Peptides against a protein of PDB entry 6MBK. Designs and how they scored, part 60

Target 1, 240 residues: chain A of PDB entry 6MBK
Amino acid sequence: GFEMVNFKEEGFGLRATRDIKAEELFLWVPRKLLMTVESAKNSVLGPLYSQDRILQAMGNIALAFHLLCERASPNSFWQPYIQTLPSEYDTPLYFEEDEVRYLQSTQAIHDVFSQYKNTARQYAYFYKVIQTHPHANKLPLKDSFTYEDYRWAVSSVMTRQNQIPTEDGSRVTLALIPLWDMCNHTNGLITTGYNLEDDRCECVALQDFRAGEQIYIFYGTRSNAEFVIHSGFFFDNNSH

## One batch from the design tools (peptide)

Design b1_p25_2_s4 (made by RFdiffusion4, then SolubleMPNN; from b1_p25_2, 11 letters changed)
Fold by OpenDDE base, seed 4:
Structure b1_p25_2_s4 (fold): chain B 240 residues (1-240), chain A 25 residues (1-25)
Amino acid sequence: as target 1 above (240 residues)
Amino acid sequence: SSLEEWLSKLFPISLDMSPIPSIEP
């Protein structure tokens, strides 16, 4: 019921190919297509994940490393998606000196510096881990792991991570949702959720769309997509 | 594989992407 279109000012988005009614389920993404903490555990990163406390404790970092590993893997299922990701982001980690100087007059500067410091420390830590840990030997990024790589991956996850349920619905986990990243967004009620029975992300039309109209979706604030389970369970906000 | 091929395989959608640019967040 939709097609991917490059809109001039809005970039990539979805266009209805038929009339879509409000509250119609028109878009879904099965779990198997998502990059998740679980898929990270089941990937080449799995052995290292099982041994590294930071990866285990910080799902966003696990997802960042998963992203890097898959990017470095020629046969990665997600290569086509990863290639669509920006090379840089409008995150504090990419701020120029002038931007940082401007922010010095604001309270935001403390958050920026904190993020820089934390990211640098994380990089230094994981650089050592990748170089020395036995389970890192088979990682495709072992011989090519730069700060720029890490900054990119962390920023990618920070701006694109979504909260979804685990397969058993007992917990929340983090996911990158390929098709979601390619949709343009509107404000309003969250019309996205996760269907545990069908094990998929679901998007319900916020309004009626006519054939040929751009479809806008709302799954929460950018960088913190919130999903609602059909049972009425609302996921807590992502810890950043 | 290209994004178009990948998405077409996974989703019954038509894609109009030439060339495939980086998607801004």
Scores: peptide ipSAE 0.084, ipTM 0.559, DockQ to the pose 0.028
Fold by OpenDDE base, seed 1:
Structure b1_p25_2_s4 (fold): chain B 240 residues (1-240), chain A 25 residues (1-25)
Amino acid sequence: as target 1 above (240 residues)
Amino acid sequence: SSLEEWLSKLFPISLDMSPIPSIEP
């Protein structure tokens, strides 16, 4: 098994409570626990989703709104998970002027500016939608939808979204995976997957871990540029 | 914590929950 630990430098992570062998399935998360585009469609957001082309076309935005709606709902099943999310992120949307200036010397600057522009435009669009669309009236964020809210939700999704198969395996969709986000990451071989038969996310151990050791996972390759764009951090080894 | 309780309910087999210490890696 494993336990949650707050590591001083790395923040929340998982620590092995027993010896774990390489390739051992030690962590799994059933679909029913995930925040997905499907769960968004089945939530209070569903009626609006069914009528808005952007929500339908952009699963990440659907997840962002799902996250905001659930955060605003005291009885949300995902409240304990949502409360673990940072209040702010080191993503480009949160960069200070000096950080942006520094990036002007890098190739990442174009992506940063694009992200700012796109996010602002999306917010303006959805602000209007929330104010005017009949199906938005039931949303808990109806009377409180700020750019800061949207920036936070978008950044949360950007940093935490995972691609998973649909239930029938015919398509790819997006999900936020509780508990998964609580693992710190390393570079290496992908040790994560989705088991359609059991309808769950699965993570196998990258290596042998002894009791008391921090467990690291790896679920995708990122370039340094992508890592900066998505996390706001630059690490030579792409570890975080 | 509410998180620990929630996680414990969801992952009773795989998760050993204890008070979260602050530990250096």
Scores: peptide ipSAE 0.121, ipTM 0.605, DockQ to the pose 0.024
Fold by OpenDDE base, seed 3:
Structure b1_p25_2_s4 (fold): chain B 240 residues (1-240), chain A 25 residues (1-25)
Amino acid sequence: as target 1 above (240 residues)
Amino acid sequence: SSLEEWLSKLFPISLDMSPIPSIEP
């Protein structure tokens, strides 16, 4: 019902190959294709995860390390997806001195400094962990863990992480969603949810689309998209 | 591309994509 197209101004997106009706399920992504905290635990990172309190407590950091480990693994299942990710981001971690100075007159400066300080502290902590922890010896990033790597991974997760249910539906976890990340967005209702019965992310059309039209979705802010557990889809009027 | 091949195996999707630049590790 759709194809991936490189649009001139918007980059990669989805185009309808047939007429799609509003509320039609046109896109789904099974759990097995997602990068999740659970897939991180089941990867080469698993032994370290089981012994590090910060990785266990902070799913976003676990995903960041999962990204780094998979990126450094030539045979990773997610290599094609990881290659689609930006090399840099428009996040506070990438702000230049002039951009920070401009924000000094705003309340946003406190958030910028907090994020920068926290990320730097996390890097320093994990640099030591990677150098000294026995389970870190098997990580493909053992000899190549830079601040730039960490900044990129944290920013990737920050801008792309989604809340989904665990396999048993008992808790909420974090996931990166291939293919879904390629959808361009518009203002409207959140039309993405998680189907526990079929164990997949689902997206329904926000409106009617004709064959040849670009498909737009709404998932809230690009960071921290929330999928409503057991209710299918979350329809809230948000603007971004 | 590796992406097109990967996606075509996973999804019944038509792909009309130009080559995506590779990110070096």
Scores: peptide ipSAE 0.051, ipTM 0.528, DockQ to the pose 0.029
Fold by OpenDDE base, seed 2:
Structure b1_p25_2_s4 (fold): chain B 240 residues (1-240), chain A 25 residues (1-25)
Amino acid sequence: as target 1 above (240 residues)
Amino acid sequence: SSLEEWLSKLFPISLDMSPIPSIEP
């Protein structure tokens, strides 16, 4: 019903291969394909996760490290997905000096600086953990963990993380959703959800699409050219 | 492409043509 296409201006996206009707379930992604906190726990990161309080407390950081570990693993199941991710992002962590200066006139500057400081502190902490913790020796990133790596992973997660239910539906957890990220999005009504019975993310068409048309979806707010700040990496305790 | 092949393997199931209830509140 759809194919992946590299569009000239928008990058990777989906194109309809047949007519798709509004409200039609045309796209689903099973949990087994997702990069989740649980898949992080079940990966090479698992032993370290089980012993590090910050990884346990902050699912987004766990996902960031999961992403880095899988990126550094040549045989990772998610390599094709990871290769589609941008090398840089329109997040505060990538703002140039001039952009930061411009923001100094706005209330957003405090959040930008906080994000920079927090990310730097997190990197310093985990750099030490990776260097000293016995379970870090198994990580493919042990000898190659730079701030640029961490910035990229954090920004990837910040811009692409999704809340999904746990398997039992009792709680929410975080996930990166392959193929989902490859859909270009539009403003409008949310037409995405999670089907617990089938254990999958589901997307329904916002409108009718004809064969050959690009498919657009709405799956929540993401970082865009308007410099949207996502505060997902702030510790409540570090705000003081 | 390798990516298309990977995706095709992940989503081999035929699309469900049945309309689902709107997730809109």
Scores: peptide ipSAE 0.096, ipTM 0.575, DockQ to the pose 0.026

## One batch from the design tools (peptide)

Design b1_p26_1 (made by RFdiffusion4)
Fold by OpenDDE base, seed 2:
Structure b1_p26_1 (fold): chain B 240 residues (1-240), chain A 26 residues (1-26)
Amino acid sequence: as target 1 above (240 residues)
Amino acid sequence: SSRIPVLRPDDDALERKAEELLDEIV
């Protein structure tokens, strides 16, 4: 009932191929297709993950490294997904000086600087880890780990990561959800849930969509400032 | 069968946690 399309200015999105009614289940993604902290642990990153405190404590960073490792692996299952990801993002880590100066007039400037600082510090830490840790020798990025790589991975995860239950439903973990995250954002209600019985993400339509219309979903309630900082989106009608 | 809402994490909390961990480890 949908197809992936490259939309002008919006990049890749999903377009309805038939009429879809509000609340209709039109898209589902099984766990096995997700990039998760668990899949990171079960990848070439696993040995390093098991020895690094930050990777263990920070699922988002684990996902970032998982994404980098898979990107560097020509035969990765997720290559088709990774190739659909933007090469750059409209997040603070990519802001130019003029954009930062503009934000100085807002209360968001501290968050921007914090994100810059934290990302730089993380990179410096992991650069050393990758250069010195024995288990890092197995990583395909061993000899090519730049700040630009890390910035991209962190930004990809930051803009796309989701909370999902573990397989047993006992805890919450983080995941990138291929195909589903190609839906562009709009204001509304959360219409994606995880079905533990079928072990899949399930998305129901936010509204009626006619054949040929782009399918939008709502990813969460944030202020415009928070969306800019963490998602790279701005909604004129966002009152939260 | 009920669905568990799929949500974005608290990015601010993640950033703070990362900073705290780096301060502790480095």
Scores: peptide ipSAE 0.413, ipTM 0.899, DockQ to the pose 0.919
Fold by OpenDDE base, seed 4:
Structure b1_p26_1 (fold): chain B 240 residues (1-240), chain A 26 residues (1-26)
Amino acid sequence: as target 1 above (240 residues)
Amino acid sequence: SSRIPVLRPDDDALERKAEELLDEIV
């Protein structure tokens, strides 16, 4: 019911190939296709994950390393997905000097500097870990772990990570959702949910889409708390 | 079957947590 299209102004997105009705389940992604903290643990990164406190505590960082490892793995199942990811992002980590200078007069500069500092510190830490830790020896990125790689990975995760339930529904974990995250975003209601019975992410149409129209979704707010306030949804294991 | 909403995490909170962990570990 949809196809990937490169739109002139918006880049890659999904276009309807038929009429899609509002609330129609038009897109679903099984757990096995997701890049998750669990898939990271079950990958070549698993041994290092099991021994690194930051990877264990920070699912987003675990996903970033998972993404890097899979990108560096020619036989990775996620190669087709990874190839769809932008090579650069509009995140603060990619701001040019002039952009940063412009922001110096704004409150945003504090966030920019914070991200720069934090990302640099993370990189320095993990560079040492990758070079020295015994379980890092099998990582395909061992000899090619640059700041640019890390910046890309963390930015990819930052812009695309989602909270989903664990398989047993007992906890919340983080995931990248291939194909689904190709949808460009618009204002509206959350129309993506996880179906535990079928163990898949499900996206229903925000509105009617005609054949040939771009399909937009609403990714929500940056915090669960804000979403709860506005949408009335609650999570049992909110870590915020 | 019910759907559990798929949401974005709090990026600022994640950044703070990462900083705190680094401060503790390094």
Scores: peptide ipSAE 0.381, ipTM 0.891, DockQ to the pose 0.629
Fold by OpenDDE base, seed 5:
Structure b1_p26_1 (fold): chain B 240 residues (1-240), chain A 26 residues (1-26)
Amino acid sequence: as target 1 above (240 residues)
Amino acid sequence: SSRIPVLRPDDDALERKAEELLDEIV
């Protein structure tokens, strides 16, 4: 077992409530609990999705809007999950002036500015869409769509999105994986896979965890710069 | 049962694609 805990410096994470052995399947999340492009299409966002080329082409943006719509819906199934999400992120979109200035000395600055520019352009586009498109009237965010909202949603998706198979296994789609994505990152191997037979994400323990220890997983290999840009993480030792 | 690895998408590719789409549509 595990429990959600607010750790110092790391924020929310999962803590083992019992000893967990390496390779033990300790966590699984059925598809029905995931926020996916498909669930976005099947939500109140569906009508707009079907009419907007960018939403159709960009699953990550579709997820961002899905997240915003669900956040704005008091009765959303995902409210418990959404409430666990950070209100702000350590991504470049949230960098203060001094942080941006610091990054100017790094090779990552071009990506930072690109991200800013792209996000701003996306917001401007969708602001207009939400204001003018008939299907946008159904969205709970119709009268409340700020850059801050969009920045948050995009950052949430950027830091948490995963590739999973479609239900039939024929394609890859994007998903936010509640509960699982609360695990903080460590160096290691990918220990999360999708079980199509049972239609669920499955996470096996990267190592032995004792009761009371924080459970870490490995989300993938990235440079520290890439982690900062895309995940908001920074590790001194990213040797894997 | 076999598991299909759960991977992160190529964020850089997504950024570029978004830019291209916006350039096309806007």
Scores: peptide ipSAE 0.398, ipTM 0.895, DockQ to the pose 0.908
Fold by OpenDDE base, seed 3:
Structure b1_p26_1 (fold): chain B 240 residues (1-240), chain A 26 residues (1-26)
Amino acid sequence: as target 1 above (240 residues)
Amino acid sequence: SSRIPVLRPDDDALERKAEELLDEIV
Protein backbone atom coordinates (compact mmCIF):
# COMPACT_ATOMS: atom_id res chain seq x y z
CA GLY B 1 0.00 0.00 0.00
CA PHE B 2 3.04 2.31 -0.08
CA GLU B 3 6.28 2.99 -1.93
CA MET B 4 9.52 4.77 -1.17
CA VAL B 5 9.80 8.09 -2.96
CA ASN B 6 12.32 10.88 -3.03
CA PHE B 7 10.28 14.01 -2.40
CA LYS B 8 11.73 17.32 -3.57
CA GLU B 9 11.54 19.15 -0.27
CA GLU B 10 11.37 16.41 2.36
CA GLY B 11 13.80 13.92 0.84
CA PHE B 12 12.95 10.24 1.07
CA GLY B 13 9.52 9.30 2.39
CA LEU B 14 6.64 6.90 1.88
CA ARG B 15 3.84 7.49 -0.61
CA ALA B 16 0.50 5.73 -0.59
CA THR B 17 -0.15 3.51 -3.60
CA ARG B 18 -3.83 3.18 -2.68
CA ASP B 19 -6.32 5.00 -0.55
CA ILE B 20 -5.60 4.45 3.14
CA LYS B 21 -8.18 5.23 5.79
CA ALA B 22 -7.50 6.78 9.16
CA GLU B 23 -6.60 4.16 11.79
CA GLU B 24 -6.01 1.52 9.10
CA LEU B 25 -3.07 -0.79 9.74
CA PHE B 26 -1.05 -0.09 6.62
CA LEU B 27 2.47 -0.98 7.79
CA TRP B 28 3.88 -3.64 10.10
CA VAL B 29 7.43 -4.79 10.76
CA PRO B 30 8.16 -8.13 12.47
CA ARG B 31 10.79 -8.21 15.23
CA LYS B 32 13.09 -10.35 13.09
CA LEU B 33 13.50 -7.42 10.69
CA LEU B 34 14.40 -4.90 13.40
CA MET B 35 17.88 -3.89 14.42
CA THR B 36 17.79 -4.19 18.20
CA VAL B 37 20.12 -4.35 21.17
CA GLU B 38 19.37 -8.07 21.19
CA SER B 39 20.36 -8.51 17.56
CA ALA B 40 23.53 -6.58 18.36
CA LYS B 41 24.29 -9.00 21.19
CA ASN B 42 23.69 -11.93 18.85
CA SER B 43 25.96 -10.50 16.14
CA VAL B 44 29.73 -10.36 15.70
CA LEU B 45 29.60 -7.53 18.25
CA GLY B 46 28.36 -9.92 20.94
CA PRO B 47 31.72 -10.92 22.44
CA LEU B 48 32.84 -7.30 22.82
CA TYR B 49 29.42 -6.27 24.11
CA SER B 50 29.66 -8.86 26.86
CA GLN B 51 32.89 -7.30 28.14
CA ASP B 52 32.35 -3.55 27.66
CA ARG B 53 30.53 -1.62 30.37
CA ILE B 54 29.43 1.23 28.11
CA LEU B 55 27.99 -1.04 25.43
CA GLN B 56 26.08 -2.91 28.10
CA ALA B 57 24.77 0.21 29.79
CA MET B 58 23.99 2.25 26.68
CA GLY B 59 21.70 0.49 24.24
CA ASN B 60 21.87 3.41 21.84
CA ILE B 61 25.65 3.07 21.58
CA ALA B 62 25.29 -0.67 21.14
CA LEU B 63 22.94 0.02 18.23
CA ALA B 64 25.43 2.45 16.74
CA PHE B 65 28.14 -0.20 16.75
CA HIS B 66 25.70 -2.79 15.47
CA LEU B 67 24.89 -0.48 12.58
CA LEU B 68 28.58 0.02 11.80
CA CYS B 69 29.33 -3.69 11.92
CA GLU B 70 26.43 -4.54 9.64
CA ARG B 71 27.32 -1.74 7.24
CA ALA B 72 30.82 -3.19 7.00
CA SER B 73 29.42 -6.68 6.33
CA PRO B 74 28.58 -7.25 2.64
CA ASN B 75 26.34 -10.20 3.47
CA SER B 76 24.41 -8.42 6.23
CA PHE B 77 20.68 -8.97 6.20
CA TRP B 78 20.24 -5.25 6.81
CA GLN B 79 22.26 -4.04 3.82
CA PRO B 80 19.14 -2.98 1.89
CA TYR B 81 17.99 -0.95 4.88
CA ILE B 82 21.39 0.56 5.61
CA GLN B 83 21.73 1.68 2.01
CA THR B 84 18.57 3.76 2.43
CA LEU B 85 20.01 5.69 5.36
CA PRO B 86 21.34 9.19 4.76
CA SER B 87 25.10 9.54 4.44
CA GLU B 88 24.87 12.78 6.43
CA TYR B 89 22.36 14.28 8.83
CA ASP B 90 21.04 17.69 9.82
CA THR B 91 21.99 17.03 13.45
CA PRO B 92 24.34 19.32 15.40
CA LEU B 93 27.25 16.93 14.84
CA TYR B 94 27.13 18.01 11.20
CA PHE B 95 26.56 21.72 11.79
CA GLU B 96 28.77 24.24 10.13
CA GLU B 97 30.08 27.34 11.88
CA ASP B 98 27.19 29.52 10.78
CA GLU B 99 24.62 27.07 12.11
CA VAL B 100 26.41 26.85 15.45
CA ARG B 101 26.64 30.63 15.60
CA TYR B 102 22.92 30.91 15.04
CA LEU B 103 22.29 28.61 17.98
CA GLN B 104 24.61 30.59 20.25
CA SER B 105 21.76 33.02 20.82
CA THR B 106 19.64 30.18 22.20
CA GLN B 107 19.76 27.91 25.20
CA ALA B 108 20.15 24.99 22.79
CA ILE B 109 23.83 25.83 22.37
CA HIS B 110 24.64 24.10 25.63
CA ASP B 111 23.10 20.88 24.40
CA VAL B 112 24.97 21.18 21.11
CA PHE B 113 28.29 21.59 22.89
CA SER B 114 27.46 18.69 25.16
CA GLN B 115 26.68 16.49 22.19
CA TYR B 116 29.95 17.44 20.51
CA LYS B 117 31.93 16.72 23.65
CA ASN B 118 30.21 13.45 24.43
CA THR B 119 30.49 12.10 20.90
CA ALA B 120 34.18 12.96 20.73
CA ARG B 121 34.85 11.35 24.10
CA GLN B 122 32.92 8.23 23.14
CA TYR B 123 34.87 7.93 19.92
CA ALA B 124 38.18 8.31 21.72
CA TYR B 125 37.19 5.66 24.23
CA PHE B 126 36.00 3.13 21.67
CA TYR B 127 38.92 3.78 19.36
CA LYS B 128 41.18 2.56 22.15
CA VAL B 129 38.88 -0.37 22.87
CA ILE B 130 38.82 -1.46 19.24
CA GLN B 131 42.61 -1.18 19.02
CA THR B 132 43.35 -3.11 22.19
CA HIS B 133 40.49 -5.45 23.07
CA PRO B 134 40.93 -9.07 21.90
CA HIS B 135 37.30 -9.45 20.89
CA ALA B 136 37.52 -6.41 18.65
CA ASN B 137 39.58 -8.49 16.20
CA LYS B 138 36.37 -10.14 15.04
CA LEU B 139 34.76 -6.85 14.07
CA PRO B 140 34.72 -5.92 10.39
CA LEU B 141 35.53 -2.34 11.40
CA LYS B 142 38.71 -3.33 13.28
CA ASP B 143 41.05 -1.69 10.79
CA SER B 144 38.69 1.11 9.77
CA PHE B 145 37.01 3.02 12.58
CA THR B 146 36.96 6.77 12.00
CA TYR B 147 35.23 9.63 13.75
CA GLU B 148 33.12 10.08 10.63
CA ASP B 149 31.95 6.49 10.93
CA TYR B 150 31.03 6.98 14.57
CA ARG B 151 29.36 10.34 13.98
CA TRP B 152 27.24 8.79 11.25
CA ALA B 153 26.24 5.80 13.33
CA VAL B 154 25.40 7.85 16.41
CA SER B 155 23.38 10.28 14.32
CA SER B 156 21.57 7.44 12.56
CA VAL B 157 20.59 5.92 15.88
CA MET B 158 19.77 9.24 17.52
CA THR B 159 17.34 10.17 14.76
CA ARG B 160 15.78 6.73 14.34
CA GLN B 161 15.90 4.73 17.58
CA ASN B 162 12.67 3.65 19.24
CA GLN B 163 11.61 2.05 22.50
CA ILE B 164 9.97 -1.33 22.05
CA PRO B 165 9.24 -4.19 24.43
CA THR B 166 11.43 -7.26 24.65
CA GLU B 167 9.97 -10.42 23.18
CA ASP B 168 8.51 -11.45 26.53
CA GLY B 169 7.31 -7.92 27.26
CA SER B 170 9.20 -7.80 30.56
CA ARG B 171 11.55 -4.96 29.62
CA VAL B 172 12.00 -2.08 27.23
CA THR B 173 14.73 -2.20 24.60
CA LEU B 174 15.84 -0.04 21.69
CA ALA B 175 15.28 -0.71 18.02
CA LEU B 176 15.68 0.69 14.54
CA ILE B 177 12.57 -0.04 12.50
CA PRO B 178 13.25 -0.47 8.76
CA LEU B 179 10.68 0.89 6.28
CA TRP B 180 8.66 2.51 9.04
CA ASP B 181 11.36 5.06 9.82
CA MET B 182 11.18 6.28 6.24
CA CYS B 183 7.97 8.12 7.08
CA ASN B 184 8.41 11.84 7.50
CA HIS B 185 7.18 13.56 10.63
CA THR B 186 4.07 15.64 11.18
CA ASN B 187 2.14 16.93 14.16
CA GLY B 188 -0.43 14.54 15.51
CA LEU B 189 -0.80 11.49 17.72
CA ILE B 190 1.36 8.43 18.20
CA THR B 191 0.01 5.84 15.77
CA THR B 192 2.72 3.20 16.05
CA GLY B 193 2.55 0.43 18.59
CA TYR B 194 4.13 -2.90 19.23
CA ASN B 195 1.93 -5.97 19.04
CA LEU B 196 3.45 -8.60 21.33
CA GLU B 197 1.03 -11.32 20.24
CA ASP B 198 2.21 -11.09 16.65
CA ASP B 199 5.66 -9.81 17.68
CA ARG B 200 5.68 -6.85 15.32
CA CYS B 201 5.60 -3.08 15.13
CA GLU B 202 2.27 -1.85 13.81
CA CYS B 203 1.59 1.55 12.30
CA VAL B 204 -1.93 2.80 11.73
CA ALA B 205 -2.71 5.80 9.57
CA LEU B 206 -2.88 9.15 11.35
CA GLN B 207 -5.44 10.36 8.82
CA ASP B 208 -6.95 9.45 5.49
CA PHE B 209 -4.36 9.31 2.73
CA ARG B 210 -5.28 9.17 -0.92
CA ALA B 211 -3.33 7.24 -3.48
CA GLY B 212 -0.30 9.33 -4.42
CA GLU B 213 -0.13 11.26 -1.13
CA GLN B 214 2.86 11.20 1.18
CA ILE B 215 2.30 9.27 4.40
CA TYR B 216 3.28 11.16 7.54
CA ILE B 217 3.53 9.94 11.11
CA PHE B 218 4.06 11.57 14.48
CA TYR B 219 7.25 10.50 16.26
CA GLY B 220 6.61 12.31 19.54
CA THR B 221 6.15 15.61 21.33
CA ARG B 222 9.22 17.83 21.33
CA SER B 223 10.09 21.48 21.27
CA ASN B 224 11.59 22.86 18.09
CA ALA B 225 14.93 23.06 19.87
CA GLU B 226 14.73 19.42 20.91
CA PHE B 227 13.82 18.37 17.38
CA VAL B 228 16.80 20.24 15.99
CA ILE B 229 19.16 18.76 18.54
CA HIS B 230 17.97 15.18 18.41
CA SER B 231 16.10 14.74 15.13
CA GLY B 232 17.32 17.50 12.84
CA PHE B 233 13.77 18.79 12.31
CA PHE B 234 12.25 22.21 12.75
CA PHE B 235 8.52 22.92 12.64
CA ASP B 236 7.18 26.47 12.71
CA ASN B 237 3.83 25.30 14.00
CA ASN B 238 5.31 23.33 16.88
CA SER B 239 3.93 24.83 20.09
CA HIS B 240 5.94 22.65 22.41
CA SER A 1 -4.91 -6.83 19.45
CA SER A 2 -2.98 -4.98 22.14
CA ARG A 3 -0.42 -2.39 21.11
CA ILE A 4 2.30 -0.92 23.26
CA PRO A 5 3.10 2.60 22.05
CA VAL A 6 6.39 2.89 20.21
CA LEU A 7 8.14 5.95 21.59
CA ARG A 8 11.39 7.79 21.19
CA PRO A 9 13.72 7.52 24.18
CA ASP A 10 14.63 10.49 26.33
CA ASP A 11 17.66 11.67 24.40
CA ASP A 12 18.69 14.17 27.05
CA ALA A 13 18.73 11.45 29.67
CA LEU A 14 20.78 9.20 27.40
CA GLU A 15 23.32 11.95 26.82
CA ARG A 16 23.65 12.63 30.54
CA LYS A 17 24.05 8.94 31.25
CA ALA A 18 26.74 8.62 28.62
CA GLU A 19 28.63 11.55 30.10
CA GLU A 20 28.41 10.09 33.58
CA LEU A 21 29.65 6.69 32.42
CA LEU A 22 32.56 8.20 30.57
CA ASP A 23 33.48 10.25 33.62
CA GLU A 24 33.44 7.08 35.67
CA ILE A 25 35.31 4.80 33.29
CA VAL A 26 37.84 7.19 31.75
Scores: peptide ipSAE 0.381, ipTM 0.892, DockQ to the pose 0.906

Design b1_p26_1_s1 (made by RFdiffusion4, then SolubleMPNN; from b1_p26_1, 8 letters changed)
Fold by OpenDDE base, seed 2:
Structure b1_p26_1_s1 (fold): chain B 240 residues (1-240), chain A 26 residues (1-26)
Amino acid sequence: as target 1 above (240 residues)
Amino acid sequence: SSLIPVLRPDWAEIEKKMEELLDELV
């Protein structure tokens, strides 16, 4: 009922190939296709994960390193997904001087500076870890870990990470959801849920879509400033 | 069986936790 399309200005997205009705289940993604904290732990990153406090405590950072490791692996299962990710983002870590100045009149500037500072400190920390930790020698990024790499990875995760249940439903974990996250954003209601019985993410249509129309989803209620900072999106009259 | 909503995480909590960890470890 849909196809991947490279839209002008919007990049990759999903387009309906048939009429889709509101609330119709049109897309599902099994757990095995997700990039999760668990898959990170079970990857080449696992040994380092087991020894690093930040990786253990911060699932988003675990996902960022998982993404970097898989990107550096030519035979990674997720290569097709990774290739659909933007090379740059409209998030604060990529802001130019004029964009920062625009935000100076808002409270968002504090969050921008915080994000810059925190990301720089994270990079400095992990640069040292990668250079010195024995388990880092197994990582494909050992000799190629730049700030640009890290900035890209954390921005990818920041804009795309989702909370999903663990397999047993007892806890919440983090995941990147391939194919599903290709849907560009619109205002509305959350229409994606996790089906534990079938162990998959399920997305129902937010509205009617006609054949040939781009399919949009709503990722969550945030202020415009929060969307800019955390998602790289801006909506007029967004719900807060 | 009802679906469990797929949500974005609370960024404020993530950033706060990261800052605390960085202050401790960096």
Scores: peptide ipSAE 0.477, ipTM 0.913, DockQ to the pose 0.883
Fold by OpenDDE base, seed 3:
Structure b1_p26_1_s1 (fold): chain B 240 residues (1-240), chain A 26 residues (1-26)
Amino acid sequence: as target 1 above (240 residues)
Amino acid sequence: SSLIPVLRPDWAEIEKKMEELLDELV
């Protein structure tokens, strides 16, 4: 009962095509459709993952490389999803001078600089890995790994990654949730959960939505500074 | 009935861990 729409002020989001009641399960996404650390390990990235300490230790980086590999693969199952992702983000890695200046008056500036530094160091590290590691030769990004690519992937994951249980429920892993992550944010309660019995992510409506209304979800509790740094939101801005 | 909340990760912990790894490996 929803459709993808490009809203004038908020960009892409989901619009109800029928009336949806509060707490109604209107959207679910099976595990097999998610981009996860596990799917990364099971992809062409798997051999490199098994040999690189950072990929193993940092699930978010594994997802970033998973995105890059799948984007570079014409026959990737996730091509339709990847094509819906923004080509650029409002994250600090894309900030212009005026945006950085705005943050200079806030404590967030230190975290912005840290993010710049860390991302640059990560890229330098992985550039060397991609150029020299034997298992990198078969990656579709082998000859096309730029900072712009890495910045995009990191920002995509930064803004969209979620904690979900492993299939057996014994651990927490990271996932990108196609279609669901197109919902724009609003203040409220967490209405998305993982159903281990059916092995799917389930989203229930935060409130009543009438046909034609945009569907909003709550991504989680974060400070305004954290939203700016990690979600690309400015103060009092819930659009993404 | 037994849904596990889907949450965003703690970025502070992620960034700290990343910095430590980079300091060790780079």
Scores: peptide ipSAE 0.480, ipTM 0.912, DockQ to the pose 0.894
Fold by OpenDDE base, seed 4:
Structure b1_p26_1_s1 (fold): chain B 240 residues (1-240), chain A 26 residues (1-26)
Amino acid sequence: as target 1 above (240 residues)
Amino acid sequence: SSLIPVLRPDWAEIEKKMEELLDELV
């Protein structure tokens, strides 16, 4: 029903291969295919996770390190997914000086500087952890953990992380959802939910799509400022 | 059989929590 396409201006996205009707379940992703905090805990990162307070407390950071570890692992199940991720993002961590100067006149500037500061502090903290912690020795990051790596991972997670239920439905956890997150964003209604019975993310079509049309989804209600600083998207007509 | 909405987390909360943790640990 769809195919991954590299659109010239928008990068990778999904294109309908047939007509898709509004509310049609056209895409589902089983839990086993997701990158989650749980999969991070069950990976080579697990031993370090079990002993690092920030990794335990901050699921987004756990995902970031999980992403980095898997990227550095040639036999990672998620290599095909990781290869589809952008090498750079439109997040504040990648802003040029001129972009930052422009934002100085906006309310977003505080959040931009906060991200810079926090990310730098995180990197410094984890650089030390990776270099000194016994459980970091087996991480593929041991000899290659740069700020560029970290900001990429953090930005990847920032733009793509989702709340999903744990397997037993008792708690909320965080996940990257392969293939699904390749859909570019549009305004509308949230059309993605988690089906606990089938243990999968399910996405229904926001609208009718004809064969050959790009499939768009709505990630959530955010202001333009929030999209810029946290999602890397901007919509002039976004009234949220 | 109802779906649980898949949502983006509250980033403001994440940032605040991170700042607090960093202030505590660093």
Scores: peptide ipSAE 0.450, ipTM 0.903, DockQ to the pose 0.869
Fold by OpenDDE base, seed 5:
Structure b1_p26_1_s1 (fold): chain B 240 residues (1-240), chain A 26 residues (1-26)
Amino acid sequence: as target 1 above (240 residues)
Amino acid sequence: SSLIPVLRPDWAEIEKKMEELLDELV
């Protein structure tokens, strides 16, 4: 019912190949296809995860390293997904000097600098970990772990991570949702939920989409500034 | 069965927690 398309100005998105009605379940993604904190723990990253306090405490960082490890693995199940991810983002970590100067006149500058500082500190910490920790030796990123790699991974996770339940529904964990996260954002209501019985993410259409139309979803309520900082999106009117 | 909404995490909380961890470990 949909296909991946490179849209002008918006980049990759999903286009309807048939008419889709509002509230129609048009997209579902089983847990086994998700990149989760649990899949990170079960990957080559697992031994290091079990030894590092930040990886254990920060699911988003676990996902970032999971993403880097899988990207560096030619036979990774998630290669098709990873190849669809942007190579760079419109997040503060990628801002040019002129963009930063512009933001200095705004209230967002504090958050921008904070994000940049924290990311740099994280990289410095993990650079040392990757170089010295015994369980890092088998990681595919061992000999190639740059700030650019880390910046990309944390930005990918920052812009795309979602809260989903664990398999037993007892806790909330974090996940990247392949295919689904290719939908570009619009104003509206949350139309994606997790079905524990079938163990999958389910997305229903926000509105009617005709064949050939781009499929948009709503990722959540944020200010335009927050979207720029955390998602890279911007709308003229974000009222919803 | 009702669906559990798929939501974005609270970034402010994440960043605060990260800062605290970094202050402890770095």
Scores: peptide ipSAE 0.480, ipTM 0.913, DockQ to the pose 0.896

